# Peptides against a protein of PDB entry 7Z53: the designs that were tried, part 78

Target 1, 150 residues: chain A of PDB entry 7Z53
Amino acid sequence: PRIKNQADCIPFFRSCPACPGSNITIRNQINALTSFVDASMVYGSEEPLARNLRNMSNQLGLLAVNQRFQDNGRALLPFDNLHDDPCLLTNRSARIPCFLAGDTRSSEMPELTSMHTLLLREHNRLATELKSLNPRWDGERLYQEARKIV

## One batch from the design tools (peptide; made by RFdiffusion4, then SolubleMPNN)

Design b2_p20_5_s1 (from b2_p20_5, 10 letters changed)
Fold by OpenDDE base, seed 4:
Structure b2_p20_5_s1 (fold): chain B 150 residues (1-150), chain A 20 residues (1-20)
Amino acid sequence: as target 1 above (150 residues)
Amino acid sequence: SYTPLEQDAEQALALAQSYV
């Protein structure tokens, strides 16, 4: 449910405000209190990176997913395209490049990779449901609204 | 007192959480 009084917003430091002017929900506050997750790690803090993290092939407002691999049908982070990819250099036999995420360190910490993957899936689920509820919303709106909820 | 957008968001959130 929504928090009716914005004064009830619990202060929390994030790259993006935890309590925007609209869509203040109890869930958002709980997330702010119980999670150290900064959404900027998922979406990117810079617009060029943010665009690269999005699926721009449609108007579904989705984040880009790995096109080569899935986890039992569930999405994985897309691969980055780096010269001298450190992930490839670490284990040449594995031939798995670094993942692309809002944080350049996503592949350096498995916990970050997992977290980013989960939030990727959450965003895409939210965007999908928002599309179902609002079929006329374009990809930008779906993306932004889902981002606000995450 | 929910705006239509907030109602949509809450419903979407509820649906999304049902799949977790």
Scores: peptide ipSAE 0.015, ipTM 0.396, DockQ to the pose 0.046
Fold by OpenDDE base, seed 2:
Structure b2_p20_5_s1 (fold): chain B 150 residues (1-150), chain A 20 residues (1-20)
Amino acid sequence: as target 1 above (150 residues)
Amino acid sequence: SYTPLEQDAEQALALAQSYV
């Protein structure tokens, strides 16, 4: 779902919306396609990132959610912690950092943000349902099983 | 009463019900 009914404008950093012949654009598009195939855009392709995307405060197998903002009560992606956050640089007054996702472009395109948000919610829904069905599963099992379903 | 984990699960469930 799209992020709507937000009083604050969330800034987006666009590396290249449409730059024919740009190597950066090609790389980003290829990465996006690859991520889509294996859902690494949601979970991260590297273990350190994957861990940062998880809610490690409990054994529910959930992905981390934003602690500051919600979309009409629904979960949003957590914020990243970049030294030179390009999202903060796009709008100095807004002071909203980039979202953290498996895809580094999560805050470059609203469409990607929406998709990642949707899949975040779906994962957490699945993990929650799996917990209900299998109350003895630990967080790792719940996370992995939900990941396989998504 | 619920364990902390169960409480977290209940909270997650409540949130999930609004997701999809």
Scores: peptide ipSAE 0.015, ipTM 0.407, DockQ to the pose 0.102
Fold by OpenDDE base, seed 3:
Structure b2_p20_5_s1 (fold): chain B 150 residues (1-150), chain A 20 residues (1-20)
Amino acid sequence: as target 1 above (150 residues)
Amino acid sequence: SYTPLEQDAEQALALAQSYV
């Protein structure tokens, strides 16, 4: 979902060079989204973390999803594998480990967890659509192109 | 950075925007 009430929004747009066959208005919109969303929070700013956040089992350019749980058929963030998991220590009865995300604090703020989940779903949706549009793209290309759009 | 295949990306973005 996107913000419905635009009256309370501050417009931030970027100017980009025109490309053949491209819509500059749409391009500015993409840049506006990337300026609002820190991609590092979703994809990780370090290569080892970024690799762990990806689904490397195929060439679809997808981010990894939770293998244990889904939200009414929709993807959730994968769990991290921390030796001393602070999420487990906080509430031992719940026995829910921390989520793995680009921002290590994602599990500390439910709002961030929700946002990361939505962006995860959006990335995977984008990658899927890009695959249908460009069947010859490999997983790396799909992942990078989807990342640029988010 | 953007590529000459930006049109394909724009189409994908439009689809994604309708979802979230």
Scores: peptide ipSAE 0.018, ipTM 0.415, DockQ to the pose 0.061; fails the geometry check
Fold by OpenDDE base, seed 5:
Structure b2_p20_5_s1 (fold): chain B 150 residues (1-150), chain A 20 residues (1-20)
Amino acid sequence: as target 1 above (150 residues)
Amino acid sequence: SYTPLEQDAEQALALAQSYV
């Protein structure tokens, strides 16, 4: 559900909650995001995970997106393929598996899920633009260059 | 004052909140 009151503090990874109206908390969250956007949370810190997060079906340098669901036409994180998926176990009626991201904890924190989703979309947008500007770049080049910009 | 990166991060955070 969407946060109606943006004045509410939200939990954030590796920092105090993001509390609007406090410059200190905002700065802390930005610092956390800067550390967060070392990109490991989005791209994965290990090569096997990084490859699993990529769309390897083409040479467009894109990150993988959910193949079952979209957010009003916009991309969502792909689902993971966990044997004992804790997200499925938590709410068996919903039957929504955990998302696959650089950190599986993204599924436990909706705020992180949202951030990962936004950065996923941004990466894919950048990769698409870079492809347009540099049509001869292969998927690896596009992926790496987009990653540098994000 | 924020750097462009910080501004983007702040905007991203605001947008992220709208999705929760």
Scores: peptide ipSAE 0.018, ipTM 0.518, DockQ to the pose 0.026; fails the geometry check

Design b2_p20_5_s2 (from b2_p20_5, 10 letters changed)
Fold by OpenDDE base, seed 4:
Structure b2_p20_5_s2 (fold): chain B 150 residues (1-150), chain A 20 residues (1-20)
Amino acid sequence: as target 1 above (150 residues)
Amino acid sequence: SYTPLEQDAELTLALAESYV
């Protein structure tokens, strides 16, 4: 089913706007999604990016979440801060930046964004649970342990 | 390799897309 309220939609950058309905595009997106079911895409494979993806304001070992929007109280990926943000260029009226994730292309594919979002939530859930179980663990340990589980 | 969580996520997404 289609999203009825466009206000609930976040624009994504598409390389081929005329192709989303094609079977080939769908298959490619699915293939890309399956190939990206890798925690490294959520956490980032490079340390600078990994740090940017973390909530460093506390010692809870959490991944950073969107500070502007939530999904019915649930976390969304944080926005990136890109000069010449392609997501902003996709729909200038929407003014929604690309999401920050382990892959800069996360905002090109809603499926990837969804997966990253789910794993973000799962990580934060795990980290929260681990904190409850191990209150003496610092943020680094919580983050790493949660990451190992994800 | 895929973790069980990743596998579940993949399945969940696949199922979700099948109903959209």
Scores: peptide ipSAE 0.015, ipTM 0.476, DockQ to the pose 0.027; fails the geometry check
Fold by OpenDDE base, seed 3:
Structure b2_p20_5_s2 (fold): chain B 150 residues (1-150), chain A 20 residues (1-20)
Amino acid sequence: as target 1 above (150 residues)
Amino acid sequence: SYTPLEQDAELTLALAESYV
């Protein structure tokens, strides 16, 4: 969401630098939004999960997307690979496994699934834009910088 | 946390401003 009023400090900050006086810098705004979104639910808080959520087949800094399905050409979350997949156990007729996300509960709440999907698309969009701006950056740099913006 | 990108800080800020 776009912050319309940049003259006043946002009253709620979560582990974010305080606004300098009455002026909110772009850096502070981004940090506030990142802390508000808590991107850990998208990127994962642990290293093994974070790596599994990334597309490691190229140097584009992208998050992994579903390889089987798309939403009218748009990316969907990848499937997890669980031996005892609770999503498959809950609805055997649908036969759709749980999605892989930073929050394991993403498949239990459709709202979280939607949010994670949107943020995945946004990350990949940002990474693509950053690649165009900085063509010499490798995948790690693109991924980290896009993650900071989200 | 956020810091401007090395190669083009101005364009990075423009992108960030458009996003926020």
Scores: peptide ipSAE 0.019, ipTM 0.432, DockQ to the pose 0.030
Fold by OpenDDE base, seed 5:
Structure b2_p20_5_s2 (fold): chain B 150 residues (1-150), chain A 20 residues (1-20)
Amino acid sequence: as target 1 above (150 residues)
Amino acid sequence: SYTPLEQDAELTLALAESYV
């Protein structure tokens, strides 16, 4: 949803190519959020990791989501596939593996996990919206454009 | 400078951002 309460936002400016005045503020809010947590933690800074974080099973430009669990119907980060998963070793009774993200610390810090989850959902929401607006865009275009917005 | 199609894409992105 559109952010209506501007008072809760931290002023920040990066860039907004060919944006209307009203949308510049929105972009700045998004940039402020992603500046707090490096977006590379969401998308991955390296191409192999970035591809692993994407849903490559379709042309929707989505990030991969957890296939086992949801948060009341909302997406969660996918699990990693570590041989010696430290998250499993920490609490063997819970049997919850580490989450896959651009930074392994996401599984160690709930604050990062939550933020990464929110940005995951936001990316997928944006990609879905862009698909609706541009039905002819392929998954790569949708992913890249959504990533630029985030 | 953008082509008309690129301009439309930028407008689409701006609209998408408005839903955040």
Scores: peptide ipSAE 0.020, ipTM 0.413, DockQ to the pose 0.068; fails the geometry check
Fold by OpenDDE base, seed 1:
Structure b2_p20_5_s2 (fold): chain B 150 residues (1-150), chain A 20 residues (1-20)
Amino acid sequence: as target 1 above (150 residues)
Amino acid sequence: SYTPLEQDAELTLALAESYV
């Protein structure tokens, strides 16, 4: 994370908030999280799932983001499309479906949802920077290179 | 001038740099 607005901080579950002045520590914490989840929890270990997690509408190598909601301009995980959505059934008043992630259990654990959201944002940031540095790279190359860095 | 894809990248970069 790179917080340009010094008034804003991103809370991390069981970690220090992402705030200005702590870039090295924040990056190290994210690296520890990626090693824990092996990044396959974010990208999906199966090819069909991996494709569903990608934004295939352009050649920017981005992961798909939620099309209905944002967190003050920040990206959220896309929704899954389950016939018997347990998230909708357990809390009918909220009317929020389960999220789609590399780990199918992400919606059952808010802690994982938060982590995957942050890594989603990081991937898209990296892919975008790589596009700027390498404008001739197609979406597949951008996606793969960003995935390797995460 | 930028291609459409480059324009999208610039916009995405501007947003992403502010949050991660």
Scores: peptide ipSAE 0.020, ipTM 0.439, DockQ to the pose 0.070; fails the geometry check

Design b2_p20_5_s3 (from b2_p20_5, 10 letters changed)
Fold by OpenDDE base, seed 2:
Structure b2_p20_5_s3 (fold): chain B 150 residues (1-150), chain A 20 residues (1-20)
Amino acid sequence: as target 1 above (150 residues)
Amino acid sequence: SYTPLEQDAELTLALALSYV
């Protein structure tokens, strides 16, 4: 589902500031779009990261969601758990960690965060529907099938 | 070609960019 109310404030801090005259923002967006095709930006391209992005507390095949914040009741990306979290280090007063997603750039700009959030929600929606349609599927099957649909 | 989900994600990205 689409994220509504794009103007709503999300507890977010950029991990990478934009530099004048730099193509960093454009570059990151392009890179995100390239990874978008295989959804690796959401699920992670490496298995260790992929596992960390999943909700392993049940057999519902869900991606992990933020445990501290929601967007009007809807899921947000989980926070990362970095030893030296650049988001925390940059803005010590805000105390908002970087988001965890398949792409480390998820906290660099709101547009990436929005896209990741959308796909997180969609995956979980799909997994939920698949569970309803196939009650006997375990979490791995649900996760993989939802991932295929994305 | 994109799936409907991918198209929606692209739209969301486009909308987000419009606010930057």
Scores: peptide ipSAE 0.020, ipTM 0.484, DockQ to the pose 0.026
Fold by OpenDDE base, seed 4:
Structure b2_p20_5_s3 (fold): chain B 150 residues (1-150), chain A 20 residues (1-20)
Amino acid sequence: as target 1 above (150 residues)
Amino acid sequence: SYTPLEQDAELTLALALSYV
């Protein structure tokens, strides 16, 4: 049936066809990256959270990193500041708070923690490179551009 | 939109990333 309201349509993306010659009847597809990492879990989908995930102490466009621990010089996710921190409650002797990330589940799944950490590092790397290439960009520009690349 | 200088920077970065 014909859909009258465009709002009722589900968008469907199709791989782009290769540009064929005029006499070519077979549709060939161009190899394209059709999947990507949804980095919303890293940056947060809500503005207040997104701001909390950023390093606002400078104009480098960086995400905040852990201030207590590093992984052989590499960044780790910052700790959250939660009342009744479930991570602290899970293992009272470890005394490691939950990580702060765009996904509240970041500390529940080690895979998520790792992914968040990797993308944090990648963002900060990209922001650093962008700063080097574009020294006049402010922190917001660097952050947004790095975010777009991730 | 990007200025030509910014575009060059983007391209340079893209190239650098391609060699990682």
Scores: peptide ipSAE 0.019, ipTM 0.418, DockQ to the pose 0.034
Fold by OpenDDE base, seed 5:
Structure b2_p20_5_s3 (fold): chain B 150 residues (1-150), chain A 20 residues (1-20)
Amino acid sequence: as target 1 above (150 residues)
Amino acid sequence: SYTPLEQDAELTLALALSYV
């Protein structure tokens, strides 16, 4: 559901980059909104997890996406490979494992799942755009630059 | 460089997150 009252959110601010021709108040608002997002939930705070969250099959700098399911052509979070997957144990007939994300709680809270999914899509969109603008960039550069924007 | 697109990208992200 659409968030109508942003006053319920905890306000955070990031440093404002140079924005020639831009409205500073608008930039501050964007900074506040993006600062609220903990990127570690999307990218992982540890290097081994971060690598597992990436699509390492190419040099496009993409995050890994679900290989079994899509949302009308849009990406979903990849599945984790847990030995005793609580998501599988909760509903054995559904056979849907837990999602893999930077935060294991992504499968426990639908709100987090949605946010992680959106940020996954946005990262991949940004990486794709950056590839178009900078065709000589390798996957690592694309991944890192897209991550900086998110 | 992503600089020309940074603000638009962040705005798009903010808008997307507003629907959560």
Scores: peptide ipSAE 0.016, ipTM 0.503, DockQ to the pose 0.030
Fold by OpenDDE base, seed 1:
Structure b2_p20_5_s3 (fold): chain B 150 residues (1-150), chain A 20 residues (1-20)
Amino acid sequence: as target 1 above (150 residues)
Amino acid sequence: SYTPLEQDAELTLALALSYV
């Protein structure tokens, strides 16, 4: 899924409303760039969040992907499970929840969502290749090594 | 410094943000 109406402001009750093109979004982009190198926006800086972003159903070291939608066969970010989901509240007809990412505000800007998606795909690609090269590695090792490369 | 993947991702991000 993609953000269909980029003109809508998103009321993030945990932080502040985000409107595309606003000063807030510009500042969010700048702040995100400062932490981009360590890829914390993808993996999460808090351990509970990091675990929720992983696919724990197997030992492949993969990040979780969307279970409802794909982009022409390619993975999309998983959905978050927020009680007051600002994405659902902003456009009730679309019924698309906010995405789950290391940065909880990833759904504010489609450009950042796209980057998170690309890095998600890259991690899973790397983990898959590492599994091929090192078949004895378990999911934790694959995940950590892929994360280090990203 | 930056890994090759980080450099590629940085360029991709720059491209994505250029459409804002």
Scores: peptide ipSAE 0.019, ipTM 0.533, DockQ to the pose 0.026

Design b2_p20_5_s4 (from b2_p20_5, 9 letters changed)
Fold by OpenDDE base, seed 3:
Structure b2_p20_5_s4 (fold): chain B 150 residues (1-150), chain A 20 residues (1-20)
Amino acid sequence: as target 1 above (150 residues)
Amino acid sequence: SYTPLEQDAERALELAKSYV
């Protein structure tokens, strides 16, 4: 929903609108993220972490995905490699380690895990589309441009 | 996001809107 009374508000826009026609009053965001969520939760705020979250096995600019599990064919967050993994210690029978994400809270609550997972999928989707549109871009360019769009 | 790739972003969204 839009704030109708904008006189007392400081305008903040996340992205430019996409207007298919001049007669439309509703603008679509040109990025896939329709909310104002800080994407640092997905990409990491520190460079070493950001690198660990990327898939470096190819030049597709993708984020790393879980290598053991999928959600009906869709990607899940990769596992972290913690010395004393609190997720393993909490439920020893499940033997599922904590997820690796830009936010250390990713495994603390299911709602955060779900959000991170969706944004992971969205980034990889965008990177894939950008690769199709720009076949000459390398992995770094694809990653950075997809990150900007998210 | 205000980049020269706004056109590319729009095209990407049109290609796969339902994927999330």
Scores: peptide ipSAE 0.014, ipTM 0.445, DockQ to the pose 0.063
Fold by OpenDDE base, seed 1:
Structure b2_p20_5_s4 (fold): chain B 150 residues (1-150), chain A 20 residues (1-20)
Amino acid sequence: as target 1 above (150 residues)
Amino acid sequence: SYTPLEQDAERALELAKSYV
């Protein structure tokens, strides 16, 4: 952590600010920031979510990508499968469902969506490179090694 | 070069890291 002045509140997240008056709130918010650093927002902090974020159709150790859309040939986050999709309900004209990511806020903040997308692409790039360098590695090894680098 | 989305992502990532 690179917080220089702990005496000031950091209104970074809407849930709770990092204020000295509450050690719990400070730690929770720092943990949230750390989750960005360690890419937990990309990989998920829970095993079921982590599995859903992976491409399990092969042994390449890749994260799942959007199956409907690409960004000029580059990967986008996969869509979530929500019955009452709040993203669709909020903007009827856009017709864009919520994205699936390690952080549920990915579709709420464009900054997070962008960051998650970049790190998704980086992971898949790393996994692909690791596969070329280590052809005998299975999908789990590739996934974990790429995750460590990201 | 990076797309505008990737540029925003890098900016967001660097911002987040600056608070840790």
Scores: peptide ipSAE 0.023, ipTM 0.550, DockQ to the pose 0.029; fails the geometry check
Fold by OpenDDE base, seed 5:
Structure b2_p20_5_s4 (fold): chain B 150 residues (1-150), chain A 20 residues (1-20)
Amino acid sequence: as target 1 above (150 residues)
Amino acid sequence: SYTPLEQDAERALELAKSYV
């Protein structure tokens, strides 16, 4: 469940409170870090998910970004499109849906969300620079090359 | 020794890091 009290804790969907210093947070973060070796938490391990995580509206090889919110002009993870979004159900007042990422826990752990966000930005920055260096590369090439670097 | 593509990737990485 998402944190209902937004005054003291970050409103993330989690079985336990997503508050600073929680032991559960550390444990879940460590478990997630173990799987981050192949960056599948960012890009997705399955092709359908991987495609949904990409910006397919252009040939820039970018990952999809949030269309509603930005962090001082910087990209945030896109929202998922769940039928019964648990993030919305657990906190009706917040009205913030779950994030879409390669990890289903993207909306449960603030630290993981931050890491995914940073890697999202890094990929898009890399893809952008690769496009500048190789203007003839299509979106697939840019995406794959940037993914290899990340 | 890096291939030209790898060199470009490294250059891109360096450029991207400059914006972090």
Scores: peptide ipSAE 0.015, ipTM 0.444, DockQ to the pose 0.078; fails the geometry check
Fold by OpenDDE base, seed 4:
Structure b2_p20_5_s4 (fold): chain B 150 residues (1-150), chain A 20 residues (1-20)
Amino acid sequence: as target 1 above (150 residues)
Amino acid sequence: SYTPLEQDAERALELAKSYV
């Protein structure tokens, strides 16, 4: 489900006002899904983490996705490689490690996991469309431009 | 009078709406 009425103004800031007439590079639908001022929890606020959250195997500007599981064909967050994985320790029978996200607390709160997953998918969708529109853009450009829109 | 980048973003957003 998406916000269909483009005339709606979101009364909070996410990098930029989410109102009609504002910068169209801000997705109002995404802004409506999150109350975060920025998407640092998705992309990471530190460069080493941010790089680990990206798909560096190509020049598509994508965020990394889970290599083992999908949600009915849709992307899930990648797993982290923690030495002592608290998610594995909590439920050893499930054998599901913690997800890797911009915030290490993401796996502790299902709401955060869901939000990160949605924004991951949105980023990758945006990057894909931007690639289609701008085929000469490299992965860094695609990643940054999609990140600005999210 | 959008910049070319903004025009591309707008089109991308419209296309992306079909995915969710």
Scores: peptide ipSAE 0.015, ipTM 0.447, DockQ to the pose 0.072

Design b2_p20_6_s1 (from b2_p20_6, 9 letters changed)
Fold by OpenDDE base, seed 1:
Structure b2_p20_6_s1 (fold): chain B 150 residues (1-150), chain A 20 residues (1-20)
Amino acid sequence: as target 1 above (150 residues)
Amino acid sequence: EEAARRAADAEARTAALLAA
């Protein structure tokens, strides 16, 4: 397992509580994600994050991939760049930082990491196919059209 | 005319991807 020390306190990001306009005083959560349907877990819910998740080195409309590791030649999520990286703190010997994704929970739950990785690969596959069919499309068009399909 | 046919074919394939 990634977390080897059971005595460590694992830091989790929690959204703020919300009080809806209903007369019911039941505590609710403000979702950090807008919706599951719009694939914001992959693309990000805010524009600055969305830009950081994209490969801006070319006009292929791709999402950024890990530059240090691959999974048998297939893409992995890029690493985040945090000053106090909780993934590094929970396992200092591994020296593996948290992944960067649209969902801040991606490094907290392996299931989310796997799903985000699959959708990353699917987006890049679609963008590549769209580029082949439409060679004159720029990176923005390719990115947006692939995002619509996902 | 052949270029137009190729463009139409590409658009049809793109539409199929968008409709999937």
Scores: peptide ipSAE 0.065, ipTM 0.725, DockQ to the pose 0.019
Fold by OpenDDE base, seed 4:
Structure b2_p20_6_s1 (fold): chain B 150 residues (1-150), chain A 20 residues (1-20)
Amino acid sequence: as target 1 above (150 residues)
Amino acid sequence: EEAARRAADAEARTAALLAA
């Protein structure tokens, strides 16, 4: 399709259709993902968000973790920095900001929060192991490889 | 070829991770 102003466009990618043996009215897509679990919600779809989700202070390929809280030594999602943080407004006494994740709904559903947290931990675990196995890999390589595995 | 090399490398490292 012709795109006049790319700045006004949200990029969407449509998967290729599966080829059925018979005429079907329902279009099924080919799953071309190499990962067992689609963790795109953890990494974000847009590059600026993806960068914000990463720990850029080192070359370990890690995702950013919460700097204030841990779960018995395990990582939690980092907090977002929203001007009008709806999570802070929801429970003013708790004063807990919204979590930052690839999905903006990360703090809306506890199931999503949990899944994002688990995948965050798994990514960082994998990145750490990959670093051990490949000490010459830089942060970008570690991040990308861990991302592909997750 | 480059893609194949990267894939092979990733698979090898993944296998190593799973074996560890």
Scores: peptide ipSAE 0.030, ipTM 0.584, DockQ to the pose 0.031
Fold by OpenDDE base, seed 5:
Structure b2_p20_6_s1 (fold): chain B 150 residues (1-150), chain A 20 residues (1-20)
Amino acid sequence: as target 1 above (150 residues)
Amino acid sequence: EEAARRAADAEARTAALLAA
């Protein structure tokens, strides 16, 4: 569906902006979709990244969410901290950095961002439900069990 | 007794959630 009001739109970048339908972009999207099986695109494939994707401010086992923006009250991906942030370079006036997710391409393709956002919300939903059912579980247990379900 | 029932229900629901 076409966005009617683009005033609140977040800019994205593409590795090949002149060829949005190129084999490169299609391949990247397919690769991201296949990576969904192990959820590495959401949780990170390495522990340092995985920790950065988690909310470590509590013992709720949640993934980190954006602290500046929400989608009608629903969570969005947190921002990354890149030295040469390509998202900031695409629109210097907007000053919106790239999202932090399983890989650096999360803000390169809106489709990937959407998928990651949905899985973020699902994880946090599951963790919340697991906390309700198992109030003695700590954040690590909640995180791991929710991750297994996703 | 009620605590035991609640614990059993929680375990059952957790198992169902994990198996889904």
Scores: peptide ipSAE 0.066, ipTM 0.738, DockQ to the pose 0.018
Fold by OpenDDE base, seed 2:
Structure b2_p20_6_s1 (fold): chain B 150 residues (1-150), chain A 20 residues (1-20)
Amino acid sequence: as target 1 above (150 residues)
Amino acid sequence: EEAARRAADAEARTAALLAA
């Protein structure tokens, strides 16, 4: 079916097709995500996105958190800065932008939003604990070590 | 000596955290 009103749609990008070396008959897709196991949905699979997901205001190795809202004092995912934010368009009364995460589907699927939020909190918890144990570690070291544990 | 003990304790706890 053809959707005429694209302004109300969440923009999804189909990955490019790829051919495996041994079987060109199976049409594979280039995966923009590394894996669920490595928590790439939280940290991002590309360096520019990964940097945008980090809190660069200090050397604590933290991921960025929402600056407007919290959940009973606990962190929520930060908002993205989309030009045409589909989350704002789907419900104009709510005025809640899309979340920013390593997976662009974070706001499309509530299950992902919850998981991303939990892992965000866990990362920041781990980074905080690592900082207390290793006060000489800089933000990069804390971030990487916490990322490996998650 | 206290600093060395604290460092050793921190390293041990860090290792335990990393292994969890």
Scores: peptide ipSAE 0.034, ipTM 0.662, DockQ to the pose 0.020

